# Peptides against a protein of PDB entry 3NZW, part 118

Target 1, 212 residues: chain A of PDB entry 3NZW
Amino acid sequence: TTTLAFRFQGGIIVAVDSRATAGNWVASQTVKKVIEINPFLLGTMAGGAADCQFWETWLGSQCRLHELREKERISVAAASKILSNLVYQYKGAGLSMGTMICGYTRKEGPTIYYVDSDGTRLKGDIFCVGSGQTFAYGVLDSNYKWDLSVEDALYLGKRSILAAAHRDAYSGGSVNLYHVTEDGWIYHGNHDVGELFWKVKEEEGSFNNVIG
Target 2, 222 residues: chain B of PDB entry 3NZW
Amino acid sequence: QFNPYGDNGGTILGIAGEDFAVLAGDTRNITDYSINSRYEPKVFDCGDNIVMSANGFAADGDALVKRFKNSVKWYHFDHNDKKLSINSAARNIQHLLYGKRFFPYYVHTIIAGLDEDGKGAVYSFDPVGSYEREQCRAGGAAASLIMPFLDNQVNFKNQYEPGTNGKVKKPLKYLSVEEVIKLVRDSFTSATERHIQVGDGLEILIVTKDGVRKEFYELKRD

## One batch from the design tools (peptide; made by RFdiffusion4, then SolubleMPNN)

Design b2_p18_7_s4 (from b2_p18_7, 10 letters changed)
Fold by OpenDDE base, seed 5:
Structure b2_p18_7_s4 (fold): chain B 212 residues (1-212), chain C 222 residues (1-222), chain A 18 residues (1-18)
Amino acid sequence: as target 1 above (212 residues)
Amino acid sequence: as target 2 above (222 residues)
Amino acid sequence: VKIFSLPFQSKVILPFQK
């Protein structure tokens, strides 16, 4: 798995691969590792698929309850805290989760929280999470700027996941790409790695370790 | 370490069509190298045009299916006999599975039916309740033998249009019921040849707008 | 009890750590 999110002048980019595994078995190439919690809030999945899928869906319910009770959208801070508090209650029980809660509120602006099953909750501008995270960081860190255009930021997110998909045997399938703004998240498509790789290689002249 | 689980073998397979879905399973039940039964159905009509199979440890599978059937019953009681949609069924099954997150049902679960638009739907679950809607899925003992075949023949993986120098993928298209049944039969006959835990009989449940139809085919009995 | 170490059934994972 490789998931990433980063803040920039245009909001938040979220990009994830779609491979799931069971040991050496590729269980799926089409897993949705982004959970659309609400129109303004995204969750990413790494670790146990069921743990992430179940609890982030549950989180969505909690966020909806907040809106009903408070007559206001939940903050990214509060949403991430709910999840963090939940996993902390299960500390030691064996949950496996590496998640990013990404959203945009008027109060907070574009916001990313990292939450994992160890109880860690971190606010930050850039996170890569998964077995392929270091590969993604290699590309992302070397090209990241706050002032990226939306187009360049989207490409950078996609390109970083592609790098991880190339090097990490546990990452692949496709890249799902999101742009989060004050108006909500925008889905920017599913990009099959098999097609994307060759396209990028040709356009960039990159991936020269592979004979084209 | 105490191992509370058994392995009863078998294999199941789901394929969604345009306006139908198929869920198939062999009828062999085995423990270790001993055949317990040559005809123990593991694919069930659960009502509301939903078919379900939970393959692996049969005791867990049966328990899960019974719980789901009961869930369907209570859904009708609580919601004025409203039909349970396949997506809602999938969510419900997730909760059943994840409710035992720390002592899981040791099964691979597949359900099949029609979505609210009348399109074929297959949902697959891991033992702890992660689920995905897919066009096809194999589960159980011979899943590793069948799934690659389905990738190639249902989703047309690694197939390209002739004369395109490998640049144009074979387009995705729905398969007919007849084509799907052929694929299912070929899958299970092949799996039976290469896996000792698969054989004896093949039961196929076909879900259409008109209801659930069952077909049975003999497999090798060795 | 390491339930998930059993060879005949495996949970789906989205590998978190290398």
Scores: peptide ipSAE 0.244, ipTM 0.801, DockQ to the pose 0.100
Fold by OpenDDE base, seed 4:
Structure b2_p18_7_s4 (fold): chain B 212 residues (1-212), chain C 222 residues (1-222), chain A 18 residues (1-18)
Amino acid sequence: as target 1 above (212 residues)
Amino acid sequence: as target 2 above (222 residues)
Amino acid sequence: VKIFSLPFQSKVILPFQK
């Protein structure tokens, strides 16, 4: 798995692969590792697929209840705290979760929280989460600037996942790409890694370790 | 050391068509190297045009299916006989599975039906309730033998248009019910040849707008 | 990941490291 999110002048980019595994077995190449909690809030999944899928969906319900009760969208801080509190209650039970809660509120602006099953909750501008995270960081950190255009930022997110998919056996399938703005998240498509790899290689002259 | 789980073998397979879905399973039930039954159905009509199979440890599978059937019943009671949609069924099954997150049902679950638009739908579950809608899925003992075949024959993976130098993929196309049945039969006959836990009989449930149809085929009784 | 010690059933994992 490789998931990433980063803040930039244009909001938030979220990019994830789609491979799921059970040991050496590729269980799926088409897993949706982004949960659309609401039009302004995304959750990413790494670790146990069921743990993430179940609890982030549950989180969505809690966020909706907040909106109904308070007549206002939940903050990213509060949403991430709900999840963090939940997993902390299960600390030691064996949950496996590495999540990012990404969203945009008028109060907070674009915001990213990292939440994992150890109870860690971190606010930050850049996170890569997964077995391929170091590969993604290598590309992302080398090219990241706050002033990236939306187009460049989207490409950077996609390109970072591609790098991880290339080097991490547990990452691959496709890249799902999101752009989060004040108006909500925008889905920027599913990009098959096989096709994307060759395109990028040709256009950039990169991945020269692969001859053909 | 006490092991609460058994392994009853078998294999199941779901394929979604355009306006139908198929869920198939062999009828062999085994323990270790012994055949317990040559005809023990493991694919069930659960009502509301939903078919379900939970393959692995049969005791857990049966329990899960019974719970789901009961869930369907109560859904009708609570919601004025509203038909349970396949997506809602999938969510419900997730909760059934995840409710035992720390002592899981030791099964691979597949359900098949029609979505609310009348399109074929297959959902697959891991033992703890992670689920995904897919065009096809194999589960059970011979899943590793069948799934790559389905990737190639249902989703046309690694197939290209002739004369395009591998640059144009074979376009995705829905398969007819007849084609799907052929694939299912070929899958199970092949699996039976190479896996001791698969054989005896093949039961196929076909879901259409008109309801659930069952077909049965003999497999090798080795 | 395998459940208990039995090989025939496994949960789906999205591998990650901290």
Scores: peptide ipSAE 0.248, ipTM 0.798, DockQ to the pose 0.095; fails the geometry check
Fold by OpenDDE base, seed 3:
Structure b2_p18_7_s4 (fold): chain B 212 residues (1-212), chain C 222 residues (1-222), chain A 18 residues (1-18)
Amino acid sequence: as target 1 above (212 residues)
Amino acid sequence: as target 2 above (222 residues)
Amino acid sequence: VKIFSLPFQSKVILPFQK
């Protein structure tokens, strides 16, 4: 798995691969590793597929309850704290979760929280999470700037996941890409790694270790 | 050592068509190398045009299917006989599976039916309740033999238009029910040849707008 | 029967103890 999120002048980019595995078996190439909690809030999944899918869906319900009770959208801080508190209660029980809660509120602006099953909760501008995270960081850190255009930021997110998919055997399938703004998240499509790789190689002149 | 799980073998397969879905399973039930039964159905009509199979440890599979059938019954009681949609069924099954997160049902679960638009739908589950809607899925003992075949023949993976030098993919299209049945039969006959835990009989449940139809075919009894 | 995983590295990495 490789998931990433970063803040820039144009909001938040979220990009994830779509491979699930069971040992050496590729269980799926089409897993949705982004949970659309509400029109302004996204959750990413790494670790146990069921743990992430179940509890982030549950989180969505809690966020909706907050909205109904308080007549206001839940903050990214509060949403991430709910999840963090939940996984902390299960600490030692064997949950496996590495998540990013990404969203926008008027109060907070574009916000990213990292939450994992170890009880860690971090606010930050850039996170890569998964077995391929180091590969993604290699590309992302080398090219990241706050002043990226939306187009360049989207490409950078996609390109970073592609790098991880290339090097990490546990990452692959496709890249799902999101842009989060004040008006909510926008889905920017599913990009098959098999096609994307050759396109990027041709356009950039990159991946020269692979003979085309 | 406490080992509450067994493995009863078998294989299941789901394929979604345009306006139908198919869920198939062999009828062999084994323990270790001994055949317990040559005809033990593992694909079930659960009502509301939903078919279900939970393959692996048969005791867990049967328990899960019974719980789901009961869930369908209570859904009708609580919601004025409203039809349970396939997507809601999938969510319900997730909760059934994840409710035993720390002592899981030792099964691969597949359900098939029609979505709310009348399109064929197949949902697959891991033992603890992660689920995904797919066009096809194999589960059980011979899943590793069948799934790559389905990738190639249902989703046309690694197939390209002739004369395009591999630049144009074979276009995706829905398969007819006859084509799907052929693929299912070929899958199971092939799996039976190479896997000792698959064989004896093949039961296919076909879901259409008109209901659930069953077909049965003999497999090798080796 | 295996559970499906999305392989994950924690942000908290403990040093290898020899």
Scores: peptide ipSAE 0.266, ipTM 0.792, DockQ to the pose 0.109
Fold by OpenDDE base, seed 2:
Structure b2_p18_7_s4 (fold): chain B 212 residues (1-212), chain C 222 residues (1-222), chain A 18 residues (1-18)
Amino acid sequence: as target 1 above (212 residues)
Amino acid sequence: as target 2 above (222 residues)
Amino acid sequence: VKIFSLPFQSKVILPFQK
């Protein structure tokens, strides 16, 4: 798995692969590792698929309840705290989760929180989470600038996941790409790694470790 | 050390068509190297045009299916006989599975039916309730033998248009019910040849707008 | 992850390194 999110002048880019595994078995190439909690809030998934899917869906319900009760959207801080508190209650029970809660509120602006099953909750501008995170960081950190255009930022997110898919055996399938703005998240498509790899290789003249 | 789980073998397979879905399973039930039954159905009509199979440890599978059937019953009671949609069924099954997160049902679950648009739908679950809607899925003992075949024959993976130097992928298209049945039969006959835990019989449930139809085929009994 | 070290059933994992 490789998931990433980063803040830039244009909001947040979220990019994830779609491979799931069970040991050496590729269980799926089409897993949705982004949960769309609401039009302004995303959650990413790494670790146990069921743990992430179940509890992030539950989180969505809690966020909706907040909206109904408080007549306003939940903050990214509060949403991430709910999840963090939940997993902390299960500390030692064997949950496996590495998630990023990404969203926009008027109060916070574009915001990213990292939450894992150890109870760690971190606010930050750049996170890569998963077995392929170091590969993604290699590309992302090398090219990241706050002042990236939306187009360049989208490409960088996609390109970073592609790098991880190339080097990490546990990452692959496709890249799902999101852009989060003050108007909410925008889905920027599913990009098959097989097709994307060759396109990028040709256009960049990169991946020269692969002849053809 | 006590092991609460058994392995009853078998294999299941779901394929979604355009306006139908198929869920198939062999009828062999085993323990270790012994055949317990040559005809123990593991694919069930659960009502509301939903078919379900939970393959692995049969005791857990049966329990899960019974609970789901009961859930369907109560859904009708609570919601004025409203038809349970396949997506809602999938969510419900997730909760059934994840409710035992720390002592899981030791099964690979697949359900099949029609979505609210009348399109074929297949949902697959891991033992603890992660689920995904897919065009096809194999589960159980011979899943590793069948799934790559389905990737190739249902999703046309690694197939390209002739004469394009691999530049044009074979276009995706829905398969007819007849084509799907052929693929299912070929999958199970092949699996039976290479896996001792698969065989005896093949039961196929076909879901259409008109209801659930069952087909049965003999497999090798060795 | 295999439950009780049984080979025939595994949880689906989205591999995660902390």
Scores: peptide ipSAE 0.247, ipTM 0.808, DockQ to the pose 0.096

Design b2_p18_8_s1 (from b2_p18_8, 13 letters changed)
Fold by OpenDDE base, seed 2:
Parts: C-alpha cells; sequence; structure tokens
Structure b2_p18_8_s1 (fold): chain B 212 residues (1-212), chain C 222 residues (1-222), chain A 18 residues (1-18)
C-alpha cells in the first residue's frame, strides 16, 4: 500500500493506491483505501484490510453520533482521537493499521492526523503511509511547496503514488485522488496505473528505466 | 501440536452479470489426500435472494453460513419481514467475521445476489471480514488458477482492440447468463485438471429477480 | 492461546493487507 496526504495553500490532497495483497498474491487491484466519513472528513487505510475497514467504518458511526448529539460536525482532532484511543485499547492484540484522518472544520481548517495501531497520533502537513511510503516521499518531498496550485498539487499526489506503484510490489492497481477544501472533499477520479504510467512517461519523458 | 483448523479444499467462484449473479462451487470435500465426500454442497441459498459460500475449513464455513442464515431470520423478525439487501448482508457478514478477529473463521467467503437497483452483485470477504464488491471472484484451493482467467474473460484485462497497437482496451460489457455459465464451467473443468482438491461435481446457483436457480454438472472424479 | 494457534495454523488463507 501507498497512501499520502498533504496540506497546501489550496487545502488537502489525498492520494492512495488500490492494491491488496495476501502474501505474494495480489488479492485485489480495486480496493477502496479511502473511507468517506462525511462530506468534510476522510480516512485512509494501510495495514490489515479488515482492521482498517472495520474500525474506520466504526469511526464513521462515532462521528455521526457526535454530529447528532452535538449538532455540529466532529473536529478532525476529535475524530482522530477517537480512533487513536480505540487502537490504543487494543495495543498488543495485533491490530495492523496505518491511517490518516483528513478533513476540514471551521475551527481547525484543513487538518491531517496520522494514527497507527501502535497508538501513535501525529498532526502534520505531509504524510506518506504504507510499504511504498518512501517512494512516494521521494517524489513528494522533491516537489512539494505550500504554494502549489490545486492542479499541480493534484498531479503531485497522483504522481507520487504512481512512483510508489512503480517501485513497490505491494502497491498498484489505480490511484484514487481527493481534494479536500472548506466546502468538503472532491473526488478526482480513479486513475489506472497502467494507463497513467505510460501517459506520465510520455508527457514528462520520465521513467526512463522502462523502455517504451 | 494441536491445529484448530482443517483444510477441506474446494473452490468457489462468483460472477455478477447485469441483472443476475452466479455463485458456484465444487462439491468435493477433502482432508489432506483423502476425499471425504464427492457431493458436499458448499453454496447455499440463504433467503432474500442471497447466496453464500464460505470455502476453506468446512466446520468454520458451515458455522458462518448458519450464523448468517440466523441473522437473516432475525432481521425479518426485527424489521417486519423487510428484505435484507445484499449490501446490508455484506456488512452483517463483516461483523460475523470480525467478531472472531483473534480466532478467525478459516474461510474465504463470497456472496452473490442483486443490489437494490436489480444489478448483479458479488461480495468477497477475507477471513477477518474485509470485503469488496466485485464483478467476479474466485476463492479456495484453485483461486490462483481461476482468478487470472476471470480477470481476462470477465474484466477483459490485457485485451485490446485489434489494429490499435495496444492503445484501445477491449470495452467492458456485461456477459449473458449463458456466457457466464460457460466461463464457470470452463474454470472448474480447468481447475479440476490441475488441482487435486477440486473435482467431483459443480453446483451453480444463479440469482435473478425471479429467485435462485440451481444447476449441477459432473466434474472429473479422479 | 487460540490467537497463537491461529497464527501458527494460518498457511493458505491469509488476511488481506493494504
Amino acid sequence: as target 1 above (212 residues)
Amino acid sequence: as target 2 above (222 residues)
Amino acid sequence: SDAELEAQARQTLLPWEL
């Protein structure tokens, strides 16, 4: 898996691959590694598919309950804390989760929290999570600027996942791309890695390790 | 050392059509190199136009299916005989599986039916309850032999329009029930040839708006 | 424990990982 999220002047970009594996077996190429918790809040998935899917869905329910009780959307800080507290209670039980909770509230603005099954909870501007994270960081860190245009930021997110899909055997399938703004998240499509690779190679003159 | 799990072999396969879905399984049940049964059905009509199979350790599979059937029953009691939708069934099964997260059901689960729009639906589960809706899925012993075939023949992977220099993919289209049944039969006959844990018989459950139909075909018995 | 036994017994069917 490779997931990433970063803050920039235009909000948050979230980009993820779609491969699931069972050992050396490619279990799926079409897994949705982003949960849409509400129109302003996303969760990303890395690690155990069931652990992430189950508990992030549960988190969604807790977020909805908060909204119903408090008549206000839950903060990204609070949502991430709920998940963090939950996984911490299971510490040592063998949960495998590397998640990012990304969203917007009026109070916080665009916000990203990293939460993992070790009980780590970090607020930050840039995270790459998964087996391909270092490959994604290589591209992302090299090109990241706060002042990126929305178009450039979307491309950078997509391009970083593509780099990881190219180098990490456990990442691939497609890139799912999101832009989170003050008005909520916008889905920017599913980009098949096979098609995207050749397109990017041609347009950039990149990936010269592969002969066309 | 005691191993709580067995492996009863077999293979299952689901394919969703436009307005139908199929879930198929062989009828062989094995332990190690011994055939326990040549006809032990592992694909079940669970009511509400939902068919289910949980392939792997048969004791776990049977337990899971029984629990799901019971869940359907209670759903009717609690919700005034409301039909359980396939997506709700999938969520329910996730909870059944994940409820044993730390001592999992040793099974690959597939369900098939129609979604609320009447479209064919196949859901696949890992042993601990992650799930995905897909157009097709193979599970069990010969899944590694069948799944690549389904990628090619259902999802048209690696197929391109002739004369396009590989630039135009073969367009996705739904397959007819006859085409799907043919693919299922070809999958299982091929798997039977190459995998000792697959054979004897093939049972196919076809879900349409009119209900569940069953078909049976003989497979090699060697 | 049952969890340890499960981990040791799991050979063919693996959970999906992302």
Scores: peptide ipSAE 0.418, ipTM 0.801, DockQ to the pose 0.330; fails the geometry check
Fold by OpenDDE base, seed 5:
Structure b2_p18_8_s1 (fold): chain B 212 residues (1-212), chain C 222 residues (1-222), chain A 18 residues (1-18)
Amino acid sequence: as target 1 above (212 residues)
Amino acid sequence: as target 2 above (222 residues)
Amino acid sequence: SDAELEAQARQTLLPWEL
């Protein structure tokens, strides 16, 4: 898996691959590694597919309960804290989760929290999570600026996942791309890695390690 | 080290059509190299036009299916005989599987049915309850032999329109029930030839708006 | 998990990893 999220002047970009593996077996190329918790809040998935899918879905229910009780959307801080508290209760039980909770509230603005099964909870502007995270960071960190246009930011997110999909055997399939603004998240499509690779190679003159 | 799991072999396969879905399984039950049964059905009609199979350790599979059938029963009691939707069934099965997260059911689970729009639906589960809706899925012993074939023949992977120099992918289209049954039969006959844990019989459950139909075909009995 | 350990030993059914 490779997931990433970063804040910039235009909000948050979230980009993820779609491969699942079972050892050396490619279990799926079409996994949805982003949960749409509500129109303003996303969760990303890395690690155990069931652990992430189950608990992030549960988190969605908790966020909805919060909204019903408090008559206000849950904060990104509170949502991430609920998840963090949960995984902490299971510490040592063998959960495998590397998650980012990304969203917008009027109080917080665009916000990203990293939460993992080790009990780590971090607020930050840039995270890459998964087996391909270092490959994604290599591209993302080299090109990241706060002042990126929305178009450039979307491309950078997509391009960073593509780099990871190219180098990480456990990442691939497609890139799912999101832009989070004050008006909520916007889905920017599913981009097949095979098609995207050749397109990017041609347009950039990159990936010259591959002849074709 | 204690090993609580057996492996009863076998293979299952789900394919979704436009207005139907199929879930098929061989009827061989094996332990190691010994055939326990040549006809032990592993694909079940669970009611509400939902068919289910949990392939791997048969004791776990049977337990899971029984629990799900019971869940369907209670759903009717609690919700005034409301039909359980396939997506709700998938969520329920996730909870059944994940409820044993730290001592999992040693099975690959597939369900098939129709979604709320009457479209064919196949959901597959890992042993701990992650799930995905797909057009097709193979599970069990010969899944690695069948799944690449399904990628090519159902999802048209690596197929391109003639004369386009590989630039235009073959368009996705639904398969007819006859085409799907043909693919299922070819999959299982091929798998039987290459895997000792697959054979004896093939049972196919076809789900349509009119209910569940069963078909049976002989496989090699070696 | 017990299933993961057994699956590793048997090189068969594994949970999906992302």
Scores: peptide ipSAE 0.423, ipTM 0.789, DockQ to the pose 0.366; fails the geometry check
Fold by OpenDDE base, seed 1:
Structure b2_p18_8_s1 (fold): chain B 212 residues (1-212), chain C 222 residues (1-222), chain A 18 residues (1-18)
Amino acid sequence: as target 1 above (212 residues)
Amino acid sequence: as target 2 above (222 residues)
Amino acid sequence: SDAELEAQARQTLLPWEL
């Protein structure tokens, strides 16, 4: 898996691959590694598919309960804390989760929290999470700036996942791309890595290690 | 040392059509190299136009299917005989599986039916309850032999329009029930040739708006 | 250990990893 999220002047970009594996077996190329918790809040999935899918869906329910009780959307801080507290209770039980909780509230603005099954909870501007994270960081860090246009930011997110999909055997399939703003998240499509690779190679003159 | 899990082999396969879905399974039940049964159905009509199979350790599979069938009954009792939707069934099965997260059901689960729009739906589950809706899925012993074939023949992976120099993918289209049944039969016939845990018989459950139809075909018995 | 036995039993049917 390779997931990433970063803050920039235009909000948050979230980009993820779609491969699931079971050992050397490619279990799926079409897994949805973004859980749409609510119109303003996303969760990303890395690690155990069931652990992430189950608990982030559960998180969605907790977030909805918060909204019903408090008559206000849950903060990204609070949502991520709920998940963090939950996984911490299972510490040592063998949960495998590397998640980013990304969202917008009026109180916080665009916000990203990293939460993992070790109990780590970090707020930050840039995270790459998964087996391909280092490959994604290589592209993301080298091109990131706060003042990216929305278009450039979307491309950078997509391009970073593509780089990881190229080098990480456990990443691939497609890139799912999101832009989070004050108006909520916007889905920017599913980009097949096979098609995207050749397009990017042609347009950039990149991936010169591949002949074609 | 006691191993709580067995492996009863077999293979299952789901394919969603436009207005139908198919879930098929071989009828061989095996332990190691010994055939326990040549006709032990592993695909079940669970009511509400939902068919289910949980392939792997048969004891776990049977337990899971029974629990789900009971869940369907309780759903009717609690919701005035409301039909359980396939997506709700999938969520329910996730909870059944994940409820045993630390001592999983040793099964690959597939369900098939129609979604709320009347379109064919196939959901597949890992042993601990991750699930995905797909157009096709193979599970069990010969899944590694069949799934790549389904990628090519259902989802038209790596197929391109002739004369386009590989630039235009073969367009996605729904397969007819006859085409799907043919693919299923070819898949299981091929799997039987290459995997000792697959064979004897093929049972296919076809879900349409009119209900569940069953078809049976002989497979090699060697 | 029970965990090792479970791991051995899971060799043929693994959970999905992302």
Scores: peptide ipSAE 0.423, ipTM 0.789, DockQ to the pose 0.347; fails the geometry check
Fold by OpenDDE base, seed 4:
Structure b2_p18_8_s1 (fold): chain B 212 residues (1-212), chain C 222 residues (1-222), chain A 18 residues (1-18)
Amino acid sequence: as target 1 above (212 residues)
Amino acid sequence: as target 2 above (222 residues)
Amino acid sequence: SDAELEAQARQTLLPWEL
């Protein structure tokens, strides 16, 4: 897996691959590694597919309960804390989760929290999570600026996942791309890595390690 | 050292059509190199136009299917005989699986039915309870032999329009029930030739708006 | 424990990893 999220002047970009593996077997190329918790809040998945899918879906229910009780949307801080508290209770039990909780509230603005099964909870502006994270960081860190246009930011997110898909055997399939703004998240499509690779190679003159 | 799990072999296959879905399984049950049964059905009608199979360790599979059938029963009691939707069934099965997160059911689960729009639906589950809706999925012993074939023949992977120099993909389309049955039969006959844990018989459950029908075909008995 | 037994028994049917 390779997931990433970063803050910039235009909000948050979230980009993820779609490959699942079972050892050397490609279990799926079409996994949804983003949970749409509500129109303003996303969760990303890395690690055990069932652990992430189960608990992030549970998190969605907890977030909805908060809204019903408090008559306001849950904060990104509170949502991430609920998940963090849960996984911390299971610390040492063998959960495998690397997640980013990304969203927008009026009080916080665009916000990203990293939460993992070790009990780590971090607020930050840039995270890459998964087996391909270092490949994504290589591209993302080299090109990141706060002042990116929305178009450039979307491309950078997509391009960083593509780099990881190219080098990480456990990442691939497609890129799912999101832009989070004050009006909520916007889905920017599913981009097949096979098609995207050749397009990017041609347009950039990149990936010269591949002939053809 | 004690192993709580067995492996009873077999293979299952789900394919969704436009207005139907198919879930098929061989009827061979084995332990190691011994055939326990040549006819032990592993694909079940669970009611509400939902068919289910949990392939791997048969004891776990049977337990899971029984629990799900019971869940359907209680759903009717609690919700005034409301039909359980396939997506709700998938969520329920996730909870059944994940409830044993630290001692999982040693099975690959597939369900098939119709979604709320009447479209064919196939859901597959890992042993721990992650699930995905797909157009097709193979599970069990010969899944690695069949799944790439389904990628090519159901999802038209690596197929292109002739004369386009590989620039235009073959368009996706739904397959007819007859085409799906042919693919299922070819899949299982081929798998039987190359895998010792697959054979004897093929049972196919077809789900339509009119209900569940069953077809049976002989497979090689070697 | 059941978890230890399960961990030992996991060989061919693996959970999906992301």
Scores: peptide ipSAE 0.417, ipTM 0.800, DockQ to the pose 0.327; fails the geometry check

